# Peptides against a protein of PDB entry 3ESW: the designs that were tried, part 36

Target 1, 322 residues: chain A of PDB entry 3ESW
Amino acid sequence: NNIDFDSIAKMLLIKYKDFILSKFKKAAPVENIRFQNLVHTNQFAQGVLGQSQHLCTVYDNPSWHSIVLETLDLDLIYKNVDKEFAKDGHAEGENIYTDYLVKELLRYFKQDFFKWCNKPDCNHCGQNTSENMTPLGSQGPNGEESKFNCGTVEIYKCNRCGNITRFPRYNDPIKLLETRKGRCGEWCNLFTLILKSFGLDVRYVWNREDHVWCEYFSNFLNRWVHVDSCEQSFDQPYIYSINWNKKMSYCIAFGKDGVVDVSKRYILQNELPRDQIKEEDLKFLCQFITKRLRYSLNDDEIYQLACRDEQEQIELIRGKTQ

## One batch from the design tools (peptide; made by RFdiffusion4, then SolubleMPNN)

Design b1_p11_5_s2 (from b1_p11_5, 5 letters changed)
Fold by OpenDDE base, seed 2:
Structure b1_p11_5_s2 (fold): chain B 322 residues (1-322), chain A 11 residues (1-11)
Amino acid sequence: as target 1 above (322 residues)
Amino acid sequence: EFEEKKKELLS
């Protein structure tokens, strides 16, 4: 009896696919009840849900992508990418080219395009006057600032001229293409949109301990890659825990196709208590939101994403064992 | 440079 191992393997793959797809079917009534109870009773869960409702979809705007591409110096960017790609003579073609693109976008964004704003320059005294600025506090946006999804405005007084300068914390990334300044929030917001505008798979990573960054899915590396626009950092997930000696409790990644607890990638030491939610409830929450985000996808898309998710989970487990 | 930016990122 020649066991047709190829036929058995094909049958096992079909059964495995069906099994995976079964996990992404419409949520059972019990899961919906659990979800509703969790988000109503746990503030952290409510926060994660609220963030997912914005961050998972806001960057999937074709009109914004066009505006971004029209605003960036694409000739400079591609010239630099081509130059760096040509040096290494890679046979991997387009897949590795995208990694070079992300690296150049990090360079371009930090060096040529966007500015860190600890304190604003004085609107009256002009450039390089931030040293003369004293914080007076924060207030709500005015009528003009409110047009650009501004939640708060930091108020500064110039010690030299006595005039007030407003620093609106805009959440509209299109407004940030104009202002070209901010802190980690503005940097990550606009840079996430920039990466999305090049057709890349990108996640927004929220850290509970007041930092934010991106992840990019590298087809060359076949994994999610840490990307921090503030630091011009590519594939350096250790910078926070090791280089910064930062204490952290939660890192949550938000993308169009899912919400993932990526804490294991970034929290390598100095872990703070994870006391905001039960681990099982957080896992359930992320899976439930991810499932909802995938409801419109076909079986093949769901299967491919599920395989990617499994690979990421394996990676996250292995990274702690090194 | 890295240490100064770190203070700015955490403020």
Scores: peptide ipSAE 0.031, ipTM 0.754, DockQ to the pose 0.020
Fold by OpenDDE base, seed 4:
Structure b1_p11_5_s2 (fold): chain B 322 residues (1-322), chain A 11 residues (1-11)
Amino acid sequence: as target 1 above (322 residues)
Amino acid sequence: EFEEKKKELLS
């Protein structure tokens, strides 16, 4: 009996696909109960859920994408991308062009477009007066600031003129296109939107220890790539643990297609206690949210994403970015 | 504290 290995392989592939797809079916009643209990009893889980409800979908706004593309100097950006691509990119194929684009967007954003704001300049004294600013604390937004999803306003007094300057922490990324300043939150928020506006697969990475950055899915590298707009950093996940010697406990990536614990990519040393949630419960939570985000996708999309997830999990276990 | 360290690392 000639074993039709091709038929067996096809059958196994079908069964494997069916098995994968079965994991993404509607949650069983038991899973729903577990999820509800987890988010009601665990504050960290509730926080992850709350972030997912915003970060997973907010950047998928075509109107915002248009506004971004109209605001950026696309001629400069593409001129620089084309220039760098012309040097060595042609040898690597068309997929590498997007990596050049992301690298130029990092350059453009940090060097030409956005400003780091430790302290605001004095509204009265003008530019380069931040050194004269004393923090007085934080307040709620006023009526105007509230229009731009502002949760907190930092208040500063000028030591020179005595005037008060407000630094609203806007969460509306469209307002950030106007203000063009902030800290890691504003940087990452707007930069995530910028990358999404170019049609890229992007995740927002939240670190519990007060940092945020992006991941971009490189079709050239066939993996999620670390992207930090603050650092103009591309594919340097080690910068926090190694270069900064930063202690960290959790890094959670939020994207339209899922929520993933990416801590293993970034926490290479100086790991803080992961005591906020049981590892099994965090894994369950991320999988459950991911499953919900994929409910409207077709079987092919679900399967492709599941393959990416599996590859990423293998990468994260191996601790070697290839 | 970490925002200040970010300042030192970004400077």
Scores: peptide ipSAE 0.037, ipTM 0.762, DockQ to the pose 0.018
Fold by OpenDDE base, seed 5:
Structure b1_p11_5_s2 (fold): chain B 322 residues (1-322), chain A 11 residues (1-11)
Amino acid sequence: as target 1 above (322 residues)
Amino acid sequence: EFEEKKKELLS
């Protein structure tokens, strides 16, 4: 009896696909109850949900993508990408090109485009006057600042001229294309939009210990890659735990296709207590939100994403990000 | 506090 191994393999693949798809069916009533109870009773869960409602979808705006692409020096960017790509001459050309693009976008953004703002320059004294600025505190936005999704305005007084300078913390990434300055929040916000504007698979990573960065899905590396615009860092997830000796508890990635606890990628040492939520509840929460984000996808899309998710989970368990 | 420490780490 010649066992038709090919037929068996095909049948197993079909059954496996059906099994995977079954996990992404509409949530059962019990899951909805669990979810509602969790977000009602756990502040961390509520925070993750709130962030997901914004971060998972806000960057999927074609109008914003157009504005970004019109604002960036695309000629410079692609010239530099082409130059670096030509050096390596890889047969795997199309997939690795995107890695070069992200690396150039990191360079361009930090070196040519955006500025770190510890303190604003004095509006009266002009450029390079931030050293003369004394913080007076924070206040709510004025009527103009409120147009650009501003929650907080930092107020500074110039020690030289005595004038007040406002540093609005804008959350509108289109306004950030104009202001071209900020801290990690503004950097990550705009850079996430920039990467999305090139049609890339990008996640926004929130760290509970007041940092934010991106992940990009590299088709060349076939995994999620750490991307920090502030650091001009590509594929260096260790920089926080090792280089900064930073203590961390949670890193949560937010993308259009899911919410994922990526803490294992970044928390390599000096782990803080994960006491904000039960591990099982966090896993459930991320899976539940991910499931909701995929409700409109077709079976093939769901299957492909589920395969990617499983591969990522294996990676995170094995610690083989290197 | 960590935004200030990030400033020191990025400087």
Scores: peptide ipSAE 0.035, ipTM 0.758, DockQ to the pose 0.018
Fold by OpenDDE base, seed 1:
Structure b1_p11_5_s2 (fold): chain B 322 residues (1-322), chain A 11 residues (1-11)
Amino acid sequence: as target 1 above (322 residues)
Amino acid sequence: EFEEKKKELLS
């Protein structure tokens, strides 16, 4: 009996594909019940769900992408990318061009475009007056500020002129194209939109210990790459745990195609207790949300994404990003 | 708290 090994291999591949696709079918009633119970009983789960409802989809706005591309100095950006690509890019393949683009966007954003704002300048005294500003606390937005998805306004008094300056914490990234200032939240919010506007696969990473950054899927490196606009950092996931000696418990990535616990990529030492949710429940939650985000995708798209997810999980287990 | 600490670490 000549065992047709090729036929068997093909059949096994089909069965494997079907098995993978079966994981992304509509949730069973028992899974829906588990999900509902989890988000109603666990505050961390509710928070992750709430963030996913915003962060996974908000940046997929073609009108916003157009506004971004019209606002950035694309001639400068591409000139710099082309200059760096011309040095090494031809030897390393065309896919490296996108890595050079992301690196230039990091440079451009930090050096030329956006400003870190610890304290605002005094609206009355003008530029370079932040040293004279005393925080008075925070309040709700006024009628104008409320137009730009502002939940909080920091209030400062000028020690020189006595006037009050408002620093609205805008969540509308289009308003941030105008204001061009903020802290990690504003930086990451606008930079996520910028990367998305170039058609890149991007995730927003939330750290429970009050920081946020991006991940970009590099076709050259064939993996998710750490990107922090605040630090002008590309592929340096260790900076928080090692360089900052930061203690962390959770890092959750939010993208259009899924929600992923990426804690293992960033928490290399000084791990804080993961006591907000059971590990099995967090895994279930992320998978459940990811399934919902993929409901409109075809079988081939689902399969390709599932293969990418498996490679990421292998990477996260092996710690190969060091 | 972290934003204030980031000032100290970058400084």
Scores: peptide ipSAE 0.032, ipTM 0.747, DockQ to the pose 0.017

Design b1_p11_5_s3 (from b1_p11_5, 4 letters changed)
Fold by OpenDDE base, seed 1:
Structure b1_p11_5_s3 (fold): chain B 322 residues (1-322), chain A 11 residues (1-11)
Amino acid sequence: as target 1 above (322 residues)
Amino acid sequence: DFEELKEKLLS
């Protein structure tokens, strides 16, 4: 009896695919109950859910993508990308070009486009007057500021002229194309939209310890790549734990196709207590939200994403990002 | 803001 090993292998692959797809079917009643109980009883879980409802979908706006592409100096960007691509003489194909694009976007954004704002300039005294500004606190937005998804306005008094300057913390990334200034929140928000506008697979990474950055899925490297617009950093996940000696507890990535705990990529030392949620409950939560985000996808898309997820989980376990 | 803290810690 010649065992047709090829037929058995094909059958096993089909069964494996079916098994993977079965995980993304409609949630069982027990899973729905667990999810509801978790988000109603655990504040951290509620926060992750709330962030996912915004961050996973807000950047998938074609009108915003058009506005971004019309606002950026695309001629300069592509000129620089082409120049750097040509230097390396790479026969590595078209996929590496996207890595050069992301690196140039990091350069362009930090050096040419956006500004870090610890303190605003005085509206009355003009440019380069931030040294004269004293913080008075924060307040709610006025009627104009409220149009641009502003939750908080920082208030500053000029020591020179005595006038008040408002620094609205806008969450509307289109308004940030105009203001072109902010801190890590504004930087990451607009830069996430910029990367999305080029058709890239991008995640927004939230760190509980008051920092945010991006991840980009590199087709060349075949993995998620750390991207921090504030630091002009590409593929340097160690900068927070090692270079900054930052203590961290949670890093959660939010993308259109899923929510993932990426803490293992970034928390290499000085780990803070992970006491906000049980590890099993966090894993369940991220998987449950991811499952919901994929409800409209076909079986092939679900399977490809599940394979990508598994590769990422293997990477995170093996610590191979070093 | 963490960057304010970073500047203070690196200074």
Scores: peptide ipSAE 0.018, ipTM 0.609, DockQ to the pose 0.016
Fold by OpenDDE base, seed 3:
Structure b1_p11_5_s3 (fold): chain B 322 residues (1-322), chain A 11 residues (1-11)
Amino acid sequence: as target 1 above (322 residues)
Amino acid sequence: DFEELKEKLLS
């Protein structure tokens, strides 16, 4: 009896596909009830849901992508990418090119495009005057600032000239293309949009302990890669826990196709108590939101993403054993 | 569920 191994393999693949697809079917009534109860009773869950409603979709704006690409020095960027790519002896069309692109975007963004703003420069005294700035507190946005999704405006007084300088904390990434300054929030917000504008799969990573960064899916590495625009960091998930000795409890990644607890990638030491939600409930929450984000996808897309998710989960597990 | 099995195998 010639065992047709190819037929068996195909059958197993079909069954596996069907099994995976079954997980992404419309939520059962019990799952909906569990979800509703969780988000109504758990503040952390409500926060994750609220963030997902914004972060998972906001960057999928073709008009914004066009504005970004029109604003960036694409000639410089691609010149540098091509130079480094060629220097390392890669053939044109290799998937690794996207890694070079992201690395150059990190360089370009930090070195040429965006500025870190601990304190603003004095609007009157000009550049490099931030040392003269005294914080007076925060205010709500004025009528102009409110046009750009501004939640808070930091107010500073210049010790030299006495003038007031406003530092609006804009959440509109298009406005950030103009202002070109901010802290981790503004950096990550705009940089996430920039990466998305190049057609990359990108996630916004929220850390509960007041930091944010990106992940992009490297087709070359076949995994999610840590990307921090503030640090010009590529594939250095350890920088927070090890280099900064940062204590962290939760890192949640928000992308168009899913919400994922990526804490295991970044929390290598100095773990804070994960007491905001039960682990099972967080897992359920992320899966449930992910399922909803994929409701419009076809079976092949769902399957491909589910395979990617599975590989990531394996990676996240293995990373704790190294 | 396979995910529960993974958690048990990795715990």
Scores: peptide ipSAE 0.000, ipTM 0.376, DockQ to the pose 0.016; fails the geometry check
Fold by OpenDDE base, seed 5:
Structure b1_p11_5_s3 (fold): chain B 322 residues (1-322), chain A 11 residues (1-11)
Amino acid sequence: as target 1 above (322 residues)
Amino acid sequence: DFEELKEKLLS
């Protein structure tokens, strides 16, 4: 009896697809109760939920994408990408091109477009006067600043002229296209939008220990790739733990299609206690939010994303990001 | 500079 291995393989694939799809069905009442209890009783869980409600969807704005693309020097960007792509000569050119695009966007953003702002320049004395600025504290936004999703304004006094300079911490990434300055929050916020504006699969990564960065899904590498706009870093997840010797507890990635604990990618040494939530509850929370984000997707989309999730989980377990 | 960025993030 010639075992039709092809028929068996096809049947197994169908059954596997059905099994995967079954996991993404509407949450059972017990899961909803568990979720509600978790977010009401655990502050960390509430924080993750709150962040997901913003970060998972805010960047999926076509009007913002248009404004970004109109603001960037696309001619320069694509010229540089084309130049680097032409050197590679790789047979899988279409997929690797996007990696070169992200690398150029990192370069362009840090070198040509955006500025790090430890302290603002004095509004009266002009450029390169930040050294003369003394922090006076922070206050709420005024009526104008409030239009641009500003939660806090840092206040500085110029030691030279005595004038006050306001540094609004804008959360509106469109306003950041104008101001072109900030710290890690502003950098990551605008850079996430920039990457999304090119139609890329992007996640915003929040680290509990006061840093933020991006991940990009490389079709060439077939995985999520670390991207830090502040560092002009591509595929260097080790920079925080090894180069910085940073102690970290949690790294959570927020994207349109899911929320994922990516701590294992970045926390390679000097792990801080993960005491904010039970590991099982965090896993449940991320899965629950991810499931909810995918409720409107078709079966093929759900299946494809689930396959990516499984591959990522295998990667994170094996420690083989390279 | 890497150290400067670290100080700026923690500040």
Scores: peptide ipSAE 0.022, ipTM 0.658, DockQ to the pose 0.019; fails the geometry check
Fold by OpenDDE base, seed 2:
Structure b1_p11_5_s3 (fold): chain B 322 residues (1-322), chain A 11 residues (1-11)
Amino acid sequence: as target 1 above (322 residues)
Amino acid sequence: DFEELKEKLLS
């Protein structure tokens, strides 16, 4: 009896695919009840859900992508990418070009395009006057600021001229293309949109301890890669725990295709208590939201994403980005 | 300065 091992292998692959697809079917009524109870009773779960409703979809706007591409110096960007790719990229194959692109976008964004704003310059005194600015507190947006999804405006008084300068914390990334300044929130918000505008798979990573960054899926490395626009950092997930000695409890990644607890990638030491939600409930929540985000996808797309998810989970357990 | 940026990011 010549066991056709190839036929058996194909049959096993089909059964495995069907098994994986079965996990992404519409949530059972019991899962919906569990989800509703969790988001109604747990504040952290409410926060994750609320963020997912915005961050998972807001950057998938073709009109915004066009505006971004029209605003950036694409000639400079591609010139620099081509230059770096021509040195070493050909040996590694064409897929590495995207890694060079992301690295150049990090450089361009930090060096040429966007500015860190600890304190604003005085609107009256002009450039390089932030040292003269005293914070007076925060207030709600005015009628003009409210047009650009502004929740908070920081108020500063100039010690030199006595005038008040407003620093609106805009959440509209298109407005940030104009203002070209902010803190980690504005940096990550606009940079996430920039990466999405180049057709990349990108996640927004929220850290509970007041930092945010990106991940992009490298086709060359075949994994999610840490990207921090503030730091011009590529594939350095250790910078927070090791270099900053930052204490952290949760890192949650939000993308169009899923919500993932990526804490294990970034929390390498100085772990704070994870007491905001039960681990099983957080895992359930992320999986449930991820399933919902994938409801419109076909079986092949669902399967490919599920394979990617399993690879990421293995990576996160092994603690080595190979 | 990287240290100044860290302080700004953590404030």
Scores: peptide ipSAE 0.023, ipTM 0.633, DockQ to the pose 0.020

Design b1_p11_5_s4 (from b1_p11_5, 7 letters changed)
Fold by OpenDDE base, seed 2:
Structure b1_p11_5_s4 (fold): chain B 322 residues (1-322), chain A 11 residues (1-11)
Amino acid sequence: as target 1 above (322 residues)
Amino acid sequence: SFKEKIEKLLS
């Protein structure tokens, strides 16, 4: 009896695909009850849900992508990408080129496009006057600021001229294309949109300890890659735990296709207590939201994403991002 | 992935 190993393997692959797809079927009533109870009883879970409702979908706006591409110096960007790609003598591969593109976008964004704003310049005294600015506190947006999804406005007084300067914390990334300044929130918000505008698979990573960054799915590396626009950092997930000696408890990645606890990628030392939610409940929450985000996808898309998820989970367990 | 393991077994 010649065991047709190829036929058996094909059958096993089909059964495995069906098994994976079965996990992404509509949630059972019991899972919906568990989810509702969790988000109503656990503040951290409610926060993750709230963030997912915004961050998982807001950047999938074709009109915004067009505005971004019209605003950036694409000629400069592609010229620099082509130049760096040519130096390494790599075989022509779109997958490798995309890694160079992300690296150039990091450079361009930090060096040429966006500015860090600890304090605003004085609106009256002009450029390079931030040193003269004293914080007076924060207030709600005015009628104009409110048009650009502004929740808070920081108020500063100039020590030189006595005038008040407003620093609105805009959450509208299109407004950030105009203002071209901010802190980690504004940087990550706009940079996430920029990466999405190039058709890239991107996640927004929220750290509970007041930092935010991106992940990009590299087709060349076949994994999620750490990307921090503030630091011009590519594939350096250790930067926070090791270089900054930052203490952290949670890092949650938000993308169009899923919500993932990526804490293991970034929290390498100085782990803070993970006491905001039970680990099982967090895992359930992320899986449940991810499942909902995939409800409109076809079986092949669901299967491919599930394979990526499995690979990522293996990576996160093995610590092999180096 | 399990897929890659099977694909490696088939290769």
Scores: peptide ipSAE 0.014, ipTM 0.470, DockQ to the pose 0.024
Fold by OpenDDE base, seed 5:
Structure b1_p11_5_s4 (fold): chain B 322 residues (1-322), chain A 11 residues (1-11)
Amino acid sequence: as target 1 above (322 residues)
Amino acid sequence: SFKEKIEKLLS
């Protein structure tokens, strides 16, 4: 009996595709009940849901993309990308151009565009006066600051002139294009929008231990790539655990197409207790939110994304980030 | 090129 291996392979592929598509159908009543119970009883789950409702969709705004592209020095950016691509990129194929773009955007953002703000300069004394600033605490936004999705304002007094300077922590990334300063939150927020404005697949990564960064899906590397705008870092997921010796418990990635626990990519040593949620419940939560985000996608899109998800899970298990 | 695609979006 000549086993038609080609026919068997085709049949297995069809069955596999159907199986994958079946996972992304509308949630069963039992799954909805489990989800509702989980987010009402577990604070960590509620936090992940709340973040997903904002971070998964907020950056998919065409009007914001236009404003970003009009604000950046695109001539400088593309000049630098073209220069680096011309050296080695032609040998590696066209897909590597996007990696060069992300690397240049990291450079441009840190070196030319945005500023780290540990303490603000004094509004009265002018530039390079942050050394004279004493923190007085934080308060709610005023009427003007509230227009730009500001939750907190840090208050500083100048030791030289005695005047008060306000440092509003804006969450509106369009306002950040004007202010061009902040800490890890403002950096990651605006940089995520910048990457999205170039049509890239980007995720916002939240770390429970008070840090945030991005991931970019590289078509050249065919995987999610660590991107930290604060560090001008590309593909260095080890910097937190190894270089900083940071202790961490959870890293959660938020994108338009899903929510993923990426802790295994970044927590290489000094793991803190993962006691905020059961591992099975976290896995269920991320899958459930991801399923909801994909409800409007066609079967081909769902299948392609599921293939990416599978490859990422294999990568995270094998530790093959290099 | 990717550049040409962005230029078309800005036009």
Scores: peptide ipSAE 0.006, ipTM 0.400, DockQ to the pose 0.350
Fold by OpenDDE base, seed 3:
Structure b1_p11_5_s4 (fold): chain B 322 residues (1-322), chain A 11 residues (1-11)
Amino acid sequence: as target 1 above (322 residues)
Amino acid sequence: SFKEKIEKLLS
């Protein structure tokens, strides 16, 4: 019996593809009930759902991408990318060029474009006056600030001139292209949009312990890569747990194609109790939202993404990206 | 992945 191994292999590939695709079919009534019960009874689940409704889609705006590309010094950016790429002896057309682009965008954003704002400068006294600013608390946005998706405004009094300076916490990333200042929220928000504007696969990572960063899918490394604009950090997922000695419980990544618990990538030590949701329920929630985000995709797109997801899950279990 | 192994066998 000449076993036709090629025919068997083809048949196995077809069956495997069909099996993978079967997981992404419309949710069964029982899954919908489980999802509804979970988001109605668990506050953490409700928060993850709420974030997914915004973060998974907001950055996929072609008009915003155009505004970003028109605002950045693209000549400087590409000049620096080309210089560093050539210096390391890479050939044109290698997928590694995109990694150099992301590294330069990190440099450019932190060094040339955006500013960290612990306290604002005094609007009356001018530059380098933040040392004279005393926080008075937070207020709601005024009529002008409300135009730019402002949730809160921090209020400061100048100890020198006595005038009040407002620091609105804008959530509109287009407004952040103008203001060019903020904290981790503004940094990550605008930087996520910047990376998306270059056509990159990007996720927004939310940490429950008051930090946020990005992940970029490197075609060269064939994995999700840690990217923190605040730290000018590329592929250093350990910086929080090891360098900062930060205690963390949850890291959730939000992208156009899915929601993923990436805690295992970043929580290497000092793990806080994961008591906000059952692990099985969190896994179910992320899978359910991911499935919904993929409902409009074709079979080939679903299959490719499912293969990527499987590789990421293997990576996260094995801890091998260190 | 199992897929990549089978695809490599078919290439």
Scores: peptide ipSAE 0.020, ipTM 0.523, DockQ to the pose 0.026
Fold by OpenDDE base, seed 1:
Structure b1_p11_5_s4 (fold): chain B 322 residues (1-322), chain A 11 residues (1-11)
Amino acid sequence: as target 1 above (322 residues)
Amino acid sequence: SFKEKIEKLLS
């Protein structure tokens, strides 16, 4: 009996697809109970859920994308991308153009567009007066600042003129297009929106140890790529653990299609205790939120994303990012 | 992946 191996292989692929799709069906009652218990009893789980409710969806705003594209110097950006692509891109294929775009956006954002703000300039004395500023602490936003999703305002006194300067920590990325200054939070927030405005697959990465960055999915590299706007860094996930010798416990990526523990990509040494949640519970939580984010997708979209997820998990286990 | 293993079996 000639075993039709091709027929068996096709059948196995169909059964595998069905099996994968079955994992993304509506959660069973037992899974819902586990989820509810986890987020009500574990503070870290509640924090991840809260972040997912904002970060996974907030950047999918067509009105914001239009405002971003109208604000950026697109002629300069594309001129620079075209220049770099013309050198190497034709030999490597068209998909590499997006990598050049992201690299130029990193350059443009850091060099031409946004400013790092340790201390603000004095509102009275003008530019380059931050050296004269003394921190007095933080307070809540006033009525005007509250319009732009401001949680806290840093207060500074000018040693020269004695006037008070307010540095609102705005979370509205559209306001950041105007202010064009901040720290890692403001940088990552606006840069995430910028990347999304170009139609890219982007995740916001939260590190528990007070840093944030992006990942974008490169079609050329066929993987998630580390992107840090503060560092003008592309595909350098090692910079925190190795270059900075930073100690870290958790890195969680938040995107429109899922929440993923990406700690293994970035925590290469000096790992801090992962004592905030059981590993099995964190895995369950991320999968459960991801499942909810994909409820509106069709079977083909779900399957393609699940294949991408599997490839990423294999990458994270094998340490192949270097 | 299981998918890649099956695809290799089909090749």
Scores: peptide ipSAE 0.026, ipTM 0.598, DockQ to the pose 0.022

